# Ledger of designs, part 160: peptides against a protein of PDB entry 2Q3Z

Target 1, 272 residues: chain A of PDB entry 2Q3Z
Amino acid sequence: YVLTQQGFIYQGSAKFIKNIPWNFGQFEDGILDICLILLDVNPKFLKNAGRDCSRRSSPVYVGRVVSGMVNCNDDQGVLLGRWDNNYGDGVSPMSWIGSVDILRRWKNHGCQRVKYGQCWVFAAVACTVLRCLGIPTRVVTNYNSAHDQNSNLLIEYFRNEFGEIQGDKSEMIWNFHCWVESWMTRPDLQPGYEGWQALDPTPQEKSEGTYCCGPVPVRAIKEGDLSTKYDAPFVFAEVNADVVDWIQQDDGSVHKSINRSLIVGLKISTKS
Target 2, 254 residues: chain A of PDB entry 2Q3Z as posed
Amino acid sequence: YVLTQQGFIYQGSAKFIKNIPWNFGQFQDGILDICLILLDVNPKFLKNAGRDCSRRSSPVYVGRVGSGMVNCNDDQGVLLGRWDNNYGDGVSPMSWIGSVDILRRWKNHGCQRVKYGQCWVFAAVACTVLRCLGIPTRVVTNYNSAHDSNLLIEYFRNSEMIWNFHCWVESWMTRPDLQPGYEGWQALDPTPQEKSEGTYCCGPVPVRAIKEGDLSTKYDAPFVFAEVNADVVDWIQKSINRSLIVGLKISTKS

## One batch from the design tools (peptide; made by RFdiffusion4, then SolubleMPNN)

Design b2_p24_6_s3 (from b2_p24_6, 10 letters changed)
Fold by OpenDDE base, seed 1:
Structure b2_p24_6_s3 (fold): chain B 272 residues (1-272), chain A 24 residues (1-24)
Amino acid sequence: as target 1 above (272 residues)
Amino acid sequence: MSPEDKLNFSPPLSDEEIEEIEKL
C-alpha cells in the first residue's frame, strides 16, 4: 500500500470490468513538498495555523483535510471535476496516467485548480497524497455506485407511461465510482473501528460545510452503523442504496416499475 | 464508455453555480 508507486485502477462496469495503469509516484522528487503545500493552503491552516499543525499527527484529521483539498471546491484544491465531455480548455480526465503530473501542474501554476478530474483521478491523487504522508491507502472502485442527495438511502427515478425519465436526474447511479480506503486507528470512536476507513475526495456532497467525505470505518458501513462519523449514511448509500424506478400515470398514480432491478454496489479494492 | 454508460452525470455544481443559485 504505502510502498507501491505503480498500480491499477478499476473502471468500466460490473459486466465489463476494465483497469488502467496508474503512477501514484508518492516517492518521486518534490511530491512530498507538494503534499506539504497542500496542507499549508488548506482552509483550516489559513484560519488557525497552530491548531491545524497540532492536529497533523492525526490520520483522521489529515485524511479529512486531504479529502477536501484534492477537489478545488471551497478552497485552493487540486482538481476541478468535469463530466460533460467538454475538455478543450484543459486535459481530459481520461488522459491522465498518474498523480505526479497533476500535483506538479497544480504547484507550478500557483496552486491553481487542474482541469480536469473525475472520480478515479480524485481518488488516485488522494491516494498519492495520503501515501506520501505515511498513511497506508488504496483506491477502491464500486460498480453501480449510488449518489444519494437526500440521505434517504434510496435512488428514485420517475418515468412517464412511456418509460421516459421525468424531471432533473438529481439522484444518480454511477456505472463505477472510485474513492480511497486508508488504514488508521479511530481513537475518536468506540473500540473496534480501527482499520480501513473510507474517504471520498470527489466533490459529491458537503460534509460540515466542505466538499469532503470521511473518514468512516469500513466496518461501520458493513455493520450498518450510520451514526459513525464521518459521513456514514452517504458512504453506506454509495454501496447499499435501494433503487426505485417509478412510473407516473396521467391520473397522477405512481407505481414501481418491475423492469429495473438495479443492484447497487460491487466493491473492488486494489491489492497493490 | 458504451452509449448506455453516458448517464448525464450532472457534475456537482461549481461554487460559482451554487453562488448563482443562492442569489436567485
Scores: peptide ipSAE 0.034, ipTM 0.499, DockQ to the pose 0.059
Fold by OpenDDE base, seed 4:
Structure b2_p24_6_s3 (fold): chain B 272 residues (1-272), chain A 24 residues (1-24)
Amino acid sequence: as target 1 above (272 residues)
Amino acid sequence: MSPEDKLNFSPPLSDEEIEEIEKL
């Protein structure tokens, strides 16, 4: 986890699992310095440097900062997300082969956002940074990953009377989504929540006003403890959301067609 | 996420795809 500089990231679909090689490079020259710069440009440091620095001994705090700073949303973070296939003014997310080039580009351009990332790129960069900071971390891929936008633990599809999906799908299932799991103690929680913590650096939803997610105990997600800090409902939905098909008629009447459990979530954790 | 952020979105699973997943 901390020592492996090269690994694989799982992609594709549940039926057609693919992997790509990835250079995490957490021990390459200058990467630690870049990770320290990332901490020194975070909004919490800029607001109160002494308070931020005093909390950097906490993997929980650092993990949450890194989750927010790997994306450039609301801060000087590393990566700009883009999913529209229009990458001509940057680098295609699919072109990256490692975290090192991304981090070096970010630093060398005065902490300007690197164009572009998607989930596995965000996760891989977060994994590099967390490993560099001494936090055991792995990339996780979840197939049929839900994006719950309304925190109801459902993925809701509105269909017409003919079964055709209507409107802009706000809620969606990704063919795959990537995040990280980091090993840490949780002295801020009840006993037994030590171990793997999920962190999602992909800018999906705001947590406490910042595009960040976690850390949340993987145990809490498995046990359905949605009260557990941080962002347990969101991460729970990624792996366990129920899919609901609503049929909307022309009169605006809506009825539940199907409630499907077990569609969402096939999680693969890397060993590297 | 904006609507433009949809490229990695799975289309909603077909009923056949769902039935296959439920068998797993």
Scores: peptide ipSAE 0.025, ipTM 0.669, DockQ to the pose 0.166
Fold by OpenDDE base, seed 5:
Structure b2_p24_6_s3 (fold): chain B 272 residues (1-272), chain A 24 residues (1-24)
Amino acid sequence: as target 1 above (272 residues)
Amino acid sequence: MSPEDKLNFSPPLSDEEIEEIEKL
């Protein structure tokens, strides 16, 4: 985990698993210095440097800061997300082969956001940063990953009588989604939640007013303990949400479609 | 993005799209 500089990121679909080679490069020259700059430009440091620095010994605190700072939402973070195929004013997310070039570009342009990232790019950069900071971390891919926006643990689709989807398709199922798992103790929780913690750096939902997610114990997600800090309901939904198709009739009545429940969640953890 | 790289499943795959993916 901490020592592996080269690895693979899993992509594609549950039926057609693909992988790409990725250079994490956590021991390449200047990368640790860039990770320290990332901590020194975080909103918590800018608000109170002494308090932020006193908390950097906590992998829970650092993991949550890194989750927020890998994306540029609400801060001077590393990556701007884009999913509309319009990448002409930057680098296509599909063109990246490692975290090192991204981090160097970010630093060299005065901590200006790098264009562009998607889930695996966010996860891979977070993995590099966390490894640089001495936190054992791996990239995780989840196939048929749900994005629950309303915290109801459902992915709801509304259709008319003709089967046409109504509304802005706010809730999504990704063919795949990537995040990271980091190994840490959880002295802030009840005993037994030490071990792998999920962290999601992709800007999907706000947690405590910032686009960040986790750390949440993988055990808590497995056991259905949704009360566990941080963001347990959201991460639980990514891997366990139920899909509901609603049919709206002309009379305004809404009925559940008998359609096949898409099996949400096929998690693959990298061994790297 | 290749059609295969569409991160957003558009609307839940039609039964036809599911069947096509099942036949691959």
Scores: peptide ipSAE 0.021, ipTM 0.600, DockQ to the pose 0.267
Fold by OpenDDE base, seed 3:
Parts: C-alpha cells; sequence; structure tokens
Structure b2_p24_6_s3 (fold): chain B 272 residues (1-272), chain A 24 residues (1-24)
C-alpha cells in the first residue's frame, strides 16, 4: 500500500469491469511538500492553526481533513468535479494518468482548483496524499454504487402507472464509484473498530457542513452499525441501499415496489 | 461500451438489460 507508486483503478460496470493504470507517485519530488500545503490551507488551520497542528498526529483527523480538501467544495481544495462532458475549459477527468500532475498543477497555480475530476480522480489523489502522510491507503471501486441524498438508506424512484420515472432523479445509482480505505486505529470509538476506514473525497453530501465523508470503520458498515462516526448511513447506503419504486396511479394511490433487479454494491478493493 | 459506461452515471436499465439480469 504505502510503498506502491503505480497501480490500477477499477472502472466500468459490474458486467464490464475495466481498469486504468495510475501513477500515485507519493515519493516523487515535492509531493510531500504539496501535501503539507494542503493541510496548511484547510479551513480548520485557517480558523485555528495551533488546534489544527495539535491534531495532525491523529489519522482520523487528517483523513477527514484530506477527504474535504481533495475536493474544492467549501475550501481551497484540489479538484473541481464535473460530469456533464463539458471539459473544454480544463482537463477531461479521463485524461489524468496520475496524481502527481494534479497536485503540482494545484500548487503551481496558487492552490487554485484543478479542472476537472470525477470519483476515481478524487480517490486517487486522496490515496496519494494519505500515503504521503504515512497512512496506509488503497483505492476502492464499488459497482452499482448508490447516492442516498435523504439518509433513508433507499434509492427512491417515482413512477407513473406506465412505469416511467417521474420528476428529477435526485437519487441515483452510479455504474461505479471510487473512494479510499485507510488503515488506522479508532481511539475515538469503542474497541474493535480499528483497521480499514472508508473515506470519500468525492463531493456527494455534506458532513457537518463540509463536503467530506468518513472515516468510518469498514467493519461498522459490514455489521450495520449506523451510529458509528463518521457518515456511516451514507457509506452504508453506497453499498447496501434498497431500490424502491413508488408507482403513482391515476386515482392518486401510490404503490411501493422493491426493485430487486437493481442490486446495489459490488465492492472491489485493490491489493496494491 | 456505450459512452454512458464511461461516466459515473448508471443510465436507467433498459427493459432488455433488466431481462438479461433476470436470466443471471
Amino acid sequence: as target 1 above (272 residues)
Amino acid sequence: MSPEDKLNFSPPLSDEEIEEIEKL
């Protein structure tokens, strides 16, 4: 994990798994310095430098800062997300081959947001930063990944009597989503939640007012302990949400149907 | 691979894709 500079990121769909080569480059010249700059421009440092610095020995604290700072939402973070295929004023997310160029561009442009990222780019940059900071980290791909917006552990579709989806799809299932898992102790939790912690740097939902996610114990997600900080319900939904169709009839009656054809969650963890 | 398979969006499964899943 920490020593592997080159790896693969899994993409595509559950039926058509693809991978891309990725240079994490955590030992390349100046990358550690850029990771330290990332910590020094975070909102918590700007608010109270002494308090922020005193907490940098905690991988829990650092992981949560990094998940927020890899995206540029709410702060001077690294990447701007975009999914609309309009990348003409930046770099297509598909064009990146490593984290090093992204981090160097961010620093060299005065910590201005790099255009553009998608989930695997966010995850890969977070993986590089966390590895630089001595936190064992891997990229994870989840196929059929749910985005629950209302924290009800459901992906809800409203349909007419003909089965046609009505209104804006607020909630969606990604063909794939990428995040990171980091190895750390959890002294802030009950015993037994040490080990792999999920962190999501893709700006999906706000956690405590910031676009960040985790760390949450992978064990807590597996055991269904949704009370475990941070963001356990959201990460649980990504891998286990039920899909519900609300079928509205012409008489105004609504029928609830469980969509069993949409299986949420096929998680692939990288070994390197 | 459809252009859609490249983006982090699942298009709504076509009825054909649903039928293929039900055959798995």
Scores: peptide ipSAE 0.028, ipTM 0.577, DockQ to the pose 0.246; fails the geometry check

Design b2_p24_6_s4 (from b2_p24_6, 10 letters changed)
Fold by OpenDDE base, seed 5:
Structure b2_p24_6_s4 (fold): chain B 272 residues (1-272), chain A 24 residues (1-24)
Amino acid sequence: as target 1 above (272 residues)
Amino acid sequence: MSDEDKLNFSPPLSDEEIEEIEKK
């Protein structure tokens, strides 16, 4: 996991799994220096450098910082997300073939956000940074991945009497979503939560006021321990949310049409 | 995510797609 510089990222759909080659390049020249710059421009360092540096021995702390700094939301992070197909003022997310060019562009432009990323780009850059910092990390793809906005573990769709979806579809299911899993001990938790920890660098929801997610033990998600730090309900929902279709009638009454518990989550972890 | 970010999302699974998943 730390030593692999080239790999594959899984994409597509549950029915049609695709992969793309990706150069993580964590040992390429200057990449370690860029990862250290990323730590030195994080909001916690800028607020209190001594406190931030004293915590860099903790992979839990570093993982959470990297999750926040891979996206440019609320900080001088690496990537700007965009999903509207309007990439003319940057690089299309689909054009990237590795993390090295992204990180070099970020540094060379004075730590200005790189345009543009989507989930696999965020995950891949996070994987590079974490590996470079000595944290064993892999990219994970989840098919039919839920984005729960209100932490109710439901993806809710509102339909009219004709079955047409009403409103802005605030909650959604991705055809696929990518994040990372990092191997670390969890001395901040009860015994038995060491091992793979989920981290999501895609700016989906705020955690403690910052667009970051995790680390949360994969075991806690598997066992349904939603009290576990960090962001267990959100990560649990990505892989286990129930889909609810609501029908609103002309009289304003709302009734539950379908509960689709089996739809969300087909997780594939990379082997390298 | 902004509403603008939602344009490339897979539409909600059709009832037919759900039935195929439930059969496995």
Scores: peptide ipSAE 0.022, ipTM 0.584, DockQ to the pose 0.128
Fold by OpenDDE base, seed 1:
Structure b2_p24_6_s4 (fold): chain B 272 residues (1-272), chain A 24 residues (1-24)
Amino acid sequence: as target 1 above (272 residues)
Amino acid sequence: MSDEDKLNFSPPLSDEEIEEIEKK
């Protein structure tokens, strides 16, 4: 995990798994210096440098900072997300072959946001940064990954009597989503939550007012401990949300059609 | 996420697509 500079990122769909080669490049010249710059431009450092620096010995703290700083939301972070296929004023997310070029572009342009990223790009850059900082990290791909926006652990679809989806699809399932898992102790939690921790640098939801996610113990997600910091309900929903199809009739009655909880969450961890 | 960011969300799976996923 820390030593592997080249790897694969899984993409596609649960039916058609694809992979792309990725250069993480955590040992390439100047990459560690860029990772240190990333820490030194984070909002917590800018607010109180002494407090931020005193907490950098905690992989929990650093992981949470990195998850926020890999995206450019709310800060001078690395990547701007875009999903509308309009990439003409930047680089298509599909064009990236490694984290090194992204990080170098970010630094060389005065810490300006790099255009553009999607989930695997965010995850891969976070993986590089965390590895540079000595935190064992891997990229994870989850197929049929839910995005719960209302914290009800449900993905709800409303259909009319003809089966047509009604209203704005506010809640959606990604064909795939990528995040990272980092190995760390959790002295801030009860015993037994050491090990792999999920961190999501894709700017999906705000956690404590910042677009960041985790760290949350993978064990807590598996055991359904939604009280576990950070962001356990959100990460739980990504892998375990119940999909509910509602049928709306002309009389305004709403009937639950099918509970499809089994569809969400085919997780593949990279061995690289 | 902005509404523009939602464009690449997978459409809801059809019942047939769901049945195929559950069989694997």
Scores: peptide ipSAE 0.022, ipTM 0.554, DockQ to the pose 0.167; fails the geometry check
Fold by OpenDDE base, seed 4:
Formats: structure tokens, C-alpha cells, sequence
Structure b2_p24_6_s4 (fold): chain B 272 residues (1-272), chain A 24 residues (1-24)
């Protein structure tokens, strides 16, 4: 987990699993320095350098900072996400083959956001940074990954009487989504939540006012303990959300058609 | 995240696809 510089990221769909090779490159020249710069430009450091530095011994704190700083939302973070297939003013997310070039570009351009990333790019860069900082980390792919926007643990589809989806698909299921899991103790939680912690650097939802997610114990997600910090409901929904199809009739009446609990979530953890 | 940012749309699984998943 810390020593592997090359690996694979799983993509595609649950039916058609694909992988791409990825160079994490956490030991390549200058990468550690870039990771330190990333910490030194984070909003918490800028607000109170002494407090930020005093907390860098905590993998919980560092993990949360990194999850926020890998995306450029609300800060001088590394990557700008884009999903509209218009990448002409940058690099297509599909073109990246490793984290090193991304991090070097970010640094070399004065910590300007790199265009562009999607989930696996965010996850891979986060994995590199966390590994570089000595935190055992792996990329995780979840197929049929839910994006719950309203924290109700449901993915709700509104359909007309003909079964056609109506309105903006605010809530959705991704064919796949990538995040990272990091190994750490959780002294901030009750005993037994040490181990793998989920962190999501893709800017999906705000956590405490910042586009970051986690760390949350994988155990808490498995056990359905949504009270655990951080962002347990969101991560739980990614892997366990129920899908609800609402049928809206012309009269405006809405009735529940089907509750589908078994569709969301097929998590694959990388061993490398 | 704006709706425009969501290219990796899994189209909602068809009822047939769901039935196949539920049978496993």
C-alpha cells in the first residue's frame, strides 16, 4: 500500500469491469516536496499555521485535508473536475496515466488547478499524496455507486406514468465511482474503528463547508453506524442507498413503484 | 456538482436489469 508505485484502477461497469494502469509515483523525485506544498497552501494552514502543523501528526486530520486539497473547490487544490466532455482547454481526464505529472503541473504552475479530473483521477492523486505522507492507502472502485444529494439514503427517480424519467437527475447512480481507503487508528472514535477509512476527494458534497469527505471507518459503513465522523451517511449511501422509483401521474400524484435495495454498490478494493 | 458535470451516468437500470441483479 505505501511501497507500490504502480498499480491498476478499476473502471467500467459492474457487468464490464475494466482497469487502467496508473503510476502513483509517491517516491519519485520532488513528489514529497509537492505534498508538503499542498499542506502549506491548505485553508487551515493559511488560517492558523501553528494549529495546522500541530495536527499533521494525525492521519485523520491529514486525510481530511488531503481529501479537500486534491480538488480545487474552495481552495488552491490540485484538480478541477469536469464531466461534460469539453476538455479542449486542458487535459482530458482519460488521458492521465499517473499522479506525478498532475502534481508536477500543479506545482510548476504556481499551485494553479490542473484541468481536468474525474473520480479515478482524484482518487489516484489522493492515493499518491497520502502514501507519500506515510499513510497506507488504496484506490477503491464502487460500481453502481450512488450519489445521494439530500442525505436520505435514497436514490430517487421520478418517472411519469409511462416509466420515463422526469426532471433533472439530481440524484444518480454512477456506473463506477472511485475513492480511497486509508489505514489509520481512530483515537477520536470509540474502540474498534481502527483500520481502513474511506476518503473521497471527488468534489461531490460539502462536509463542514468544504468539498471533502471522510475519513470514515469502513467498519462503520458495513455496520450501518451513521453517527461516526466523518460523512458516514454520504459514504454509506454510495454503497448502500436504496433506489426508489416514484411514479408521477398527470394529476401530480406520486406513488412509490419499486424499492430496490440490492442495486447500489459493488466495491472493489485494490490490493496494490 | 452540476448535472452537466455528470458524464459517467449510469442510465437508471432498466427493470429487466434490476430483475437480473435481484436474481443473483
Amino acid sequence: as target 1 above (272 residues)
Amino acid sequence: MSDEDKLNFSPPLSDEEIEEIEKK
Scores: peptide ipSAE 0.029, ipTM 0.620, DockQ to the pose 0.169; fails the geometry check
Fold by OpenDDE base, seed 2:
Structure b2_p24_6_s4 (fold): chain B 272 residues (1-272), chain A 24 residues (1-24)
Amino acid sequence: as target 1 above (272 residues)
Amino acid sequence: MSDEDKLNFSPPLSDEEIEEIEKK
């Protein structure tokens, strides 16, 4: 994990799994220095440098900072997300082949946001940064990944009497989503939650007022312990949300149906 | 995310893809 500079990121769909080569490049010249700059421009450092620095010995703290700083939401983070296929004023997320160019561009432009990223780009950059900081990290791909926006562990669709989806799909299922898992102890939790921790740098939902996610023990997600910090309900929903269809009838009645055919979550962890 | 940012080139499952999953 920490030593692998080149790898693959899984993409596509559950039916058509694809991969792309990716250069993580955590040992390339100047990359560690860029990762340290990333820590030094984080909002917590700017607010209280001494307090931030005193907490950098905690991989839990650092992981949470990195998940927030890989996206440029709320801070001077690395990447601006864009999903509308309009990338003419930047670089298409699909064109990136590694984290090194992204991080160098960010630094060289005075820590200005790099245009543009999507989930695998965010995850890959986070993976590079965490590896640079000595935290064993891997990219994870989840197929049929749910984005729960209202923290109810449901993906809700409104349908008419004919079963056609109505209204804005506020909640959605991604064909795939990428995040990272990092190996760390969790002295801030009960015993047994050491090991792989999920972190999501894609700016989906705010956690404690910042677009960041995790770390949350992968074990807690598997066991359904939603009380476990950080962001267990959100990460649980990504891999286990139930899909609910709200069927509106002509009489204005609404029928709730659990869509059992729509299986959320097929997680693939990278081996290297 | 803004509503405009909802389509990853990991696009959300299209309505067609959702329907295909629902048919299984």
Scores: peptide ipSAE 0.038, ipTM 0.602, DockQ to the pose 0.235; fails the geometry check

Design b2_p24_7_s1 (from b2_p24_7, 15 letters changed)
Fold by OpenDDE base, seed 3:
Structure b2_p24_7_s1 (fold): chain B 272 residues (1-272), chain A 24 residues (1-24)
Amino acid sequence: as target 1 above (272 residues)
Amino acid sequence: DDYLRSQRPLGYDEKNLELVSHDL
């Protein structure tokens, strides 16, 4: 989880799982230096360098910083996300084969955001950075991954009498979503929450004002403890949200239906 | 192959896809 430089990332769908090879390259020349630059341009360092540096011994702190800095939202982060198939002014997310080229491009262009990434690209770069910093980390893929925007643990669809989705709602389910899990102790939590912690660098929701997510104990998600920091409700919803259809009838009545065809969450953990 | 490798919403048409892309 620290030493492996090459691995696979799972993509596709729950019914048709695909994978791609990925070069994490955490030990390639200059990559560690780039990771350190990433820390030195983070908003917390810019605000108070001494305080930021004093906290870098905490994998909880560093993990949260990296989660925020892998995306370029709110800061001088590494990657700009794009999902509309318009990548002509950059590199298609599907073209990347490793983290090294991305990080080198970012650094060599004065820490300008690299175009473009999607979830697995964000996760893979975060994995590289965290491994460089000595934090055991793996990429995970969750099929039928929910994006809950209102923290109600539901994905709600509005449908007409024919069952067709109506209106524009941002809550949705991804065919797949990738994030990372990092191994760390959690002295800031009650005993028993040490171990794998979920971190999500894809800019989906803001956490305390910044597009970052985690760390949250995988155990807390499994046990349904949504009170533990950070971002337990969001991560829980990614893997456990219920899907509800609100079906409007011709007479104006609304029928609530639990959608049992869309099963949220099928998580696969990798060895590298 | 891009269809299988790209991250995309389930159950959404092109219009809804654009909405998600705008939000992220």
Scores: peptide ipSAE 0.380, ipTM 0.742, DockQ to the pose 0.263
Fold by OpenDDE base, seed 1:
Structure b2_p24_7_s1 (fold): chain B 272 residues (1-272), chain A 24 residues (1-24)
Amino acid sequence: as target 1 above (272 residues)
Amino acid sequence: DDYLRSQRPLGYDEKNLELVSHDL
């Protein structure tokens, strides 16, 4: 989780699991320096360098910073996400084979955002950075991964009287989603929440005003402790959300129905 | 196969009871 530079990332769908090789390359020349630059350009450092530096001994703090800085939302972060299959002005997310080229491109272009990433690219780069910083980290893939936008732990579909889904489908389920889990103690929480912590660098929802997510104890998610910082409800929903159909009737009434055919969450953790 | 290689939103085809991917 720290020493392995080569690995696999799981993709595809729940029914058709695929993996790709990935070069994390955390020990390649210059990569650690780039990771330190990433810390030195983060908004918290720019606002108060002394305070930021004083907190870098905390994996909790650093993990949260990295989750925010791997995406270029809100800051001078590494990657710009794109999901519309229009990548002609950059590099297709599917073209990357490792984190090293991405990080080098970012640094060599004056910390300009790299085009483009999707979830596994964000996760893989975060994994590289966190490993460079001495934090044991693994990439996680979750199939049928929910994106809850209103923190109600539901994925809601609106349907007409014929059962057809209406609207833009803003709430969604990803075929797969990747994030990272990092091993750390949680002195900021009650005892028992040390261990693997989920961190999500893909810019899905804002946490305290920044596109970042976690760290949140995997145990808290497993046990349903949604009060646990950071972002427990969102991460919980990714793996446990219920799917609800709101069916409009002719009289204007709306019927709520649990959709048991769409099962959210099938998480796979990497072995390295 | 972009369906397997890219991250995509899923929709549920209520008529066919199948999951379908959508572009953003």
Scores: peptide ipSAE 0.395, ipTM 0.725, DockQ to the pose 0.316
Fold by OpenDDE base, seed 5:
Structure b2_p24_7_s1 (fold): chain B 272 residues (1-272), chain A 24 residues (1-24)
Amino acid sequence: as target 1 above (272 residues)
Amino acid sequence: DDYLRSQRPLGYDEKNLELVSHDL
C-alpha cells in the first residue's frame, strides 16, 4: 500500500464492473518534493506554519489536509473537477493514466489547478500523495454511491402524479464513486478505531468550511457510529443511504411511493 | 466507452435495475 506504484482502479457500474490501469508513481523523480509543496501551500500552513508543521507527524491531520488539497476548491489545490463533458480547455478526466503527470503539471504551473478530474482522478492523486508521505493508502470504488446533500441520510426523489421527476434533482446517486482508505491509528478517538480510514478528496460537501472529508474509521461506518469524526454521516450515507421516492399530488400532498434501502453501496477495496 | 468510464448520476431505470446489498 506504500510500495506499489502501478495498480488498477475500478469503474463502470455495479453490474458492469470495469478496471483501468493507473500509475500512482509515488517514487518517481520529484514527486515527493511536489507532495511537500502541497503541504506548504495548504491554508493551515499559510495561517500558522509552525503549528501546521508540528502536526505533520499525525496521519490524521495530514490525511485531512491532503483530502482538501487534492481538489482546488477553496485553496491552491491540485485538481479542478468537471462532469459536464466540456473538457476542451484542459484534459479529459478519462485521459489520465497516472498521478505523476497531474502533480508535475500542477507544480510546473505555479500550483495552478489542473483541468480536469473526476472522482477516480481525485482519489488516485490523493493515494499517490498519501503514499509519498508514508501513509498506507488504497483507492476504493463504491458503486451506486449516494451523495447526501442535506445530511438526512436519505436520497430523496420527488415525482408528480405522472411519475415525472420534480425539483432541482440535487439528491443523487453516482454510478460509481472513488475515494481512498488510509491505514492509521486514531489516538484522537476511543480505542478500537485504528485501521482503515476513509478520506474523500472529491469536492462534494464542505467539512468545517473546506471541501474535504475524513478521516473516518471504516469500522465506525460499518458499525453505524455516526458520532465519530470526521464526517461519519456523509461517508455512511455514501454506502448506506436510503432511497425515498416521493409522489406529490396536485393538491400539494406528498406520499411515500418507494423506499429502496438496498440500492446504495457496493464497495470494492483494492489490494494495492 | 465514456458510459463506463465517466462518473455520472444514475438514471431512474438504472436505479431500478441495480439493486445491490450494502457491502462495506
Scores: peptide ipSAE 0.446, ipTM 0.776, DockQ to the pose 0.354
Fold by OpenDDE base, seed 4:
Structure b2_p24_7_s1 (fold): chain B 272 residues (1-272), chain A 24 residues (1-24)
Amino acid sequence: as target 1 above (272 residues)
Amino acid sequence: DDYLRSQRPLGYDEKNLELVSHDL
């Protein structure tokens, strides 16, 4: 979880699982230096360098910073996400084969955001950075991954009687979503939450005003303890949200569909 | 290839899923 530089990332769908090789490259020349630059350009450092540096011994703190800095939202972060298949002014997310090139491009261009990433790219870069900083980390893939935007632990679809989805279609399920899990103690929580912590660097929802997510104990998610910081409800929903399929009639009546079994979440944790 | 390698919203028809176990 720290020593391996080559690994696999799972993609595809729940029924058609695919993996790709990925070069994390946490020990390649200059990568640690780039990770330190990443810390030195984070908003917390810019606001109060002494306070930020004093907290870098905490993997909880560092993990949260890295989660925010891997994406370029709100800061001088590494990657710009894009999902609309228009990548001509950058690099297609599907073209990356490792974290090293991304990090080097970011640094060499004055910490300018790299175009473009999707979930596995964000996760892989975060994994590299966290490993560089001595935090055991793995990339995880969740198939049929929910994005709950209204914090009700539901993914609600409204469709008409003809099966056509209505509304703004904001709530959705990804074919797959990747994030990272990092091993750390949680002295900031009650005993028993040491171990794997979920961190999500893909900019999906803001946490305390910043596009970041976690760390949250995997145990808390498994046990349904949604009171644990950070972002337990959101991460819980990614893997456990209930899907409600509403049928809207012309008369305004709404009823639940009984025609489908809608299941969220099939998480695969890597072994390295 | 991109269909399997890109992150994308599931279509409505793709949401008819069998029971899946969670691994946490």
Scores: peptide ipSAE 0.418, ipTM 0.738, DockQ to the pose 0.322

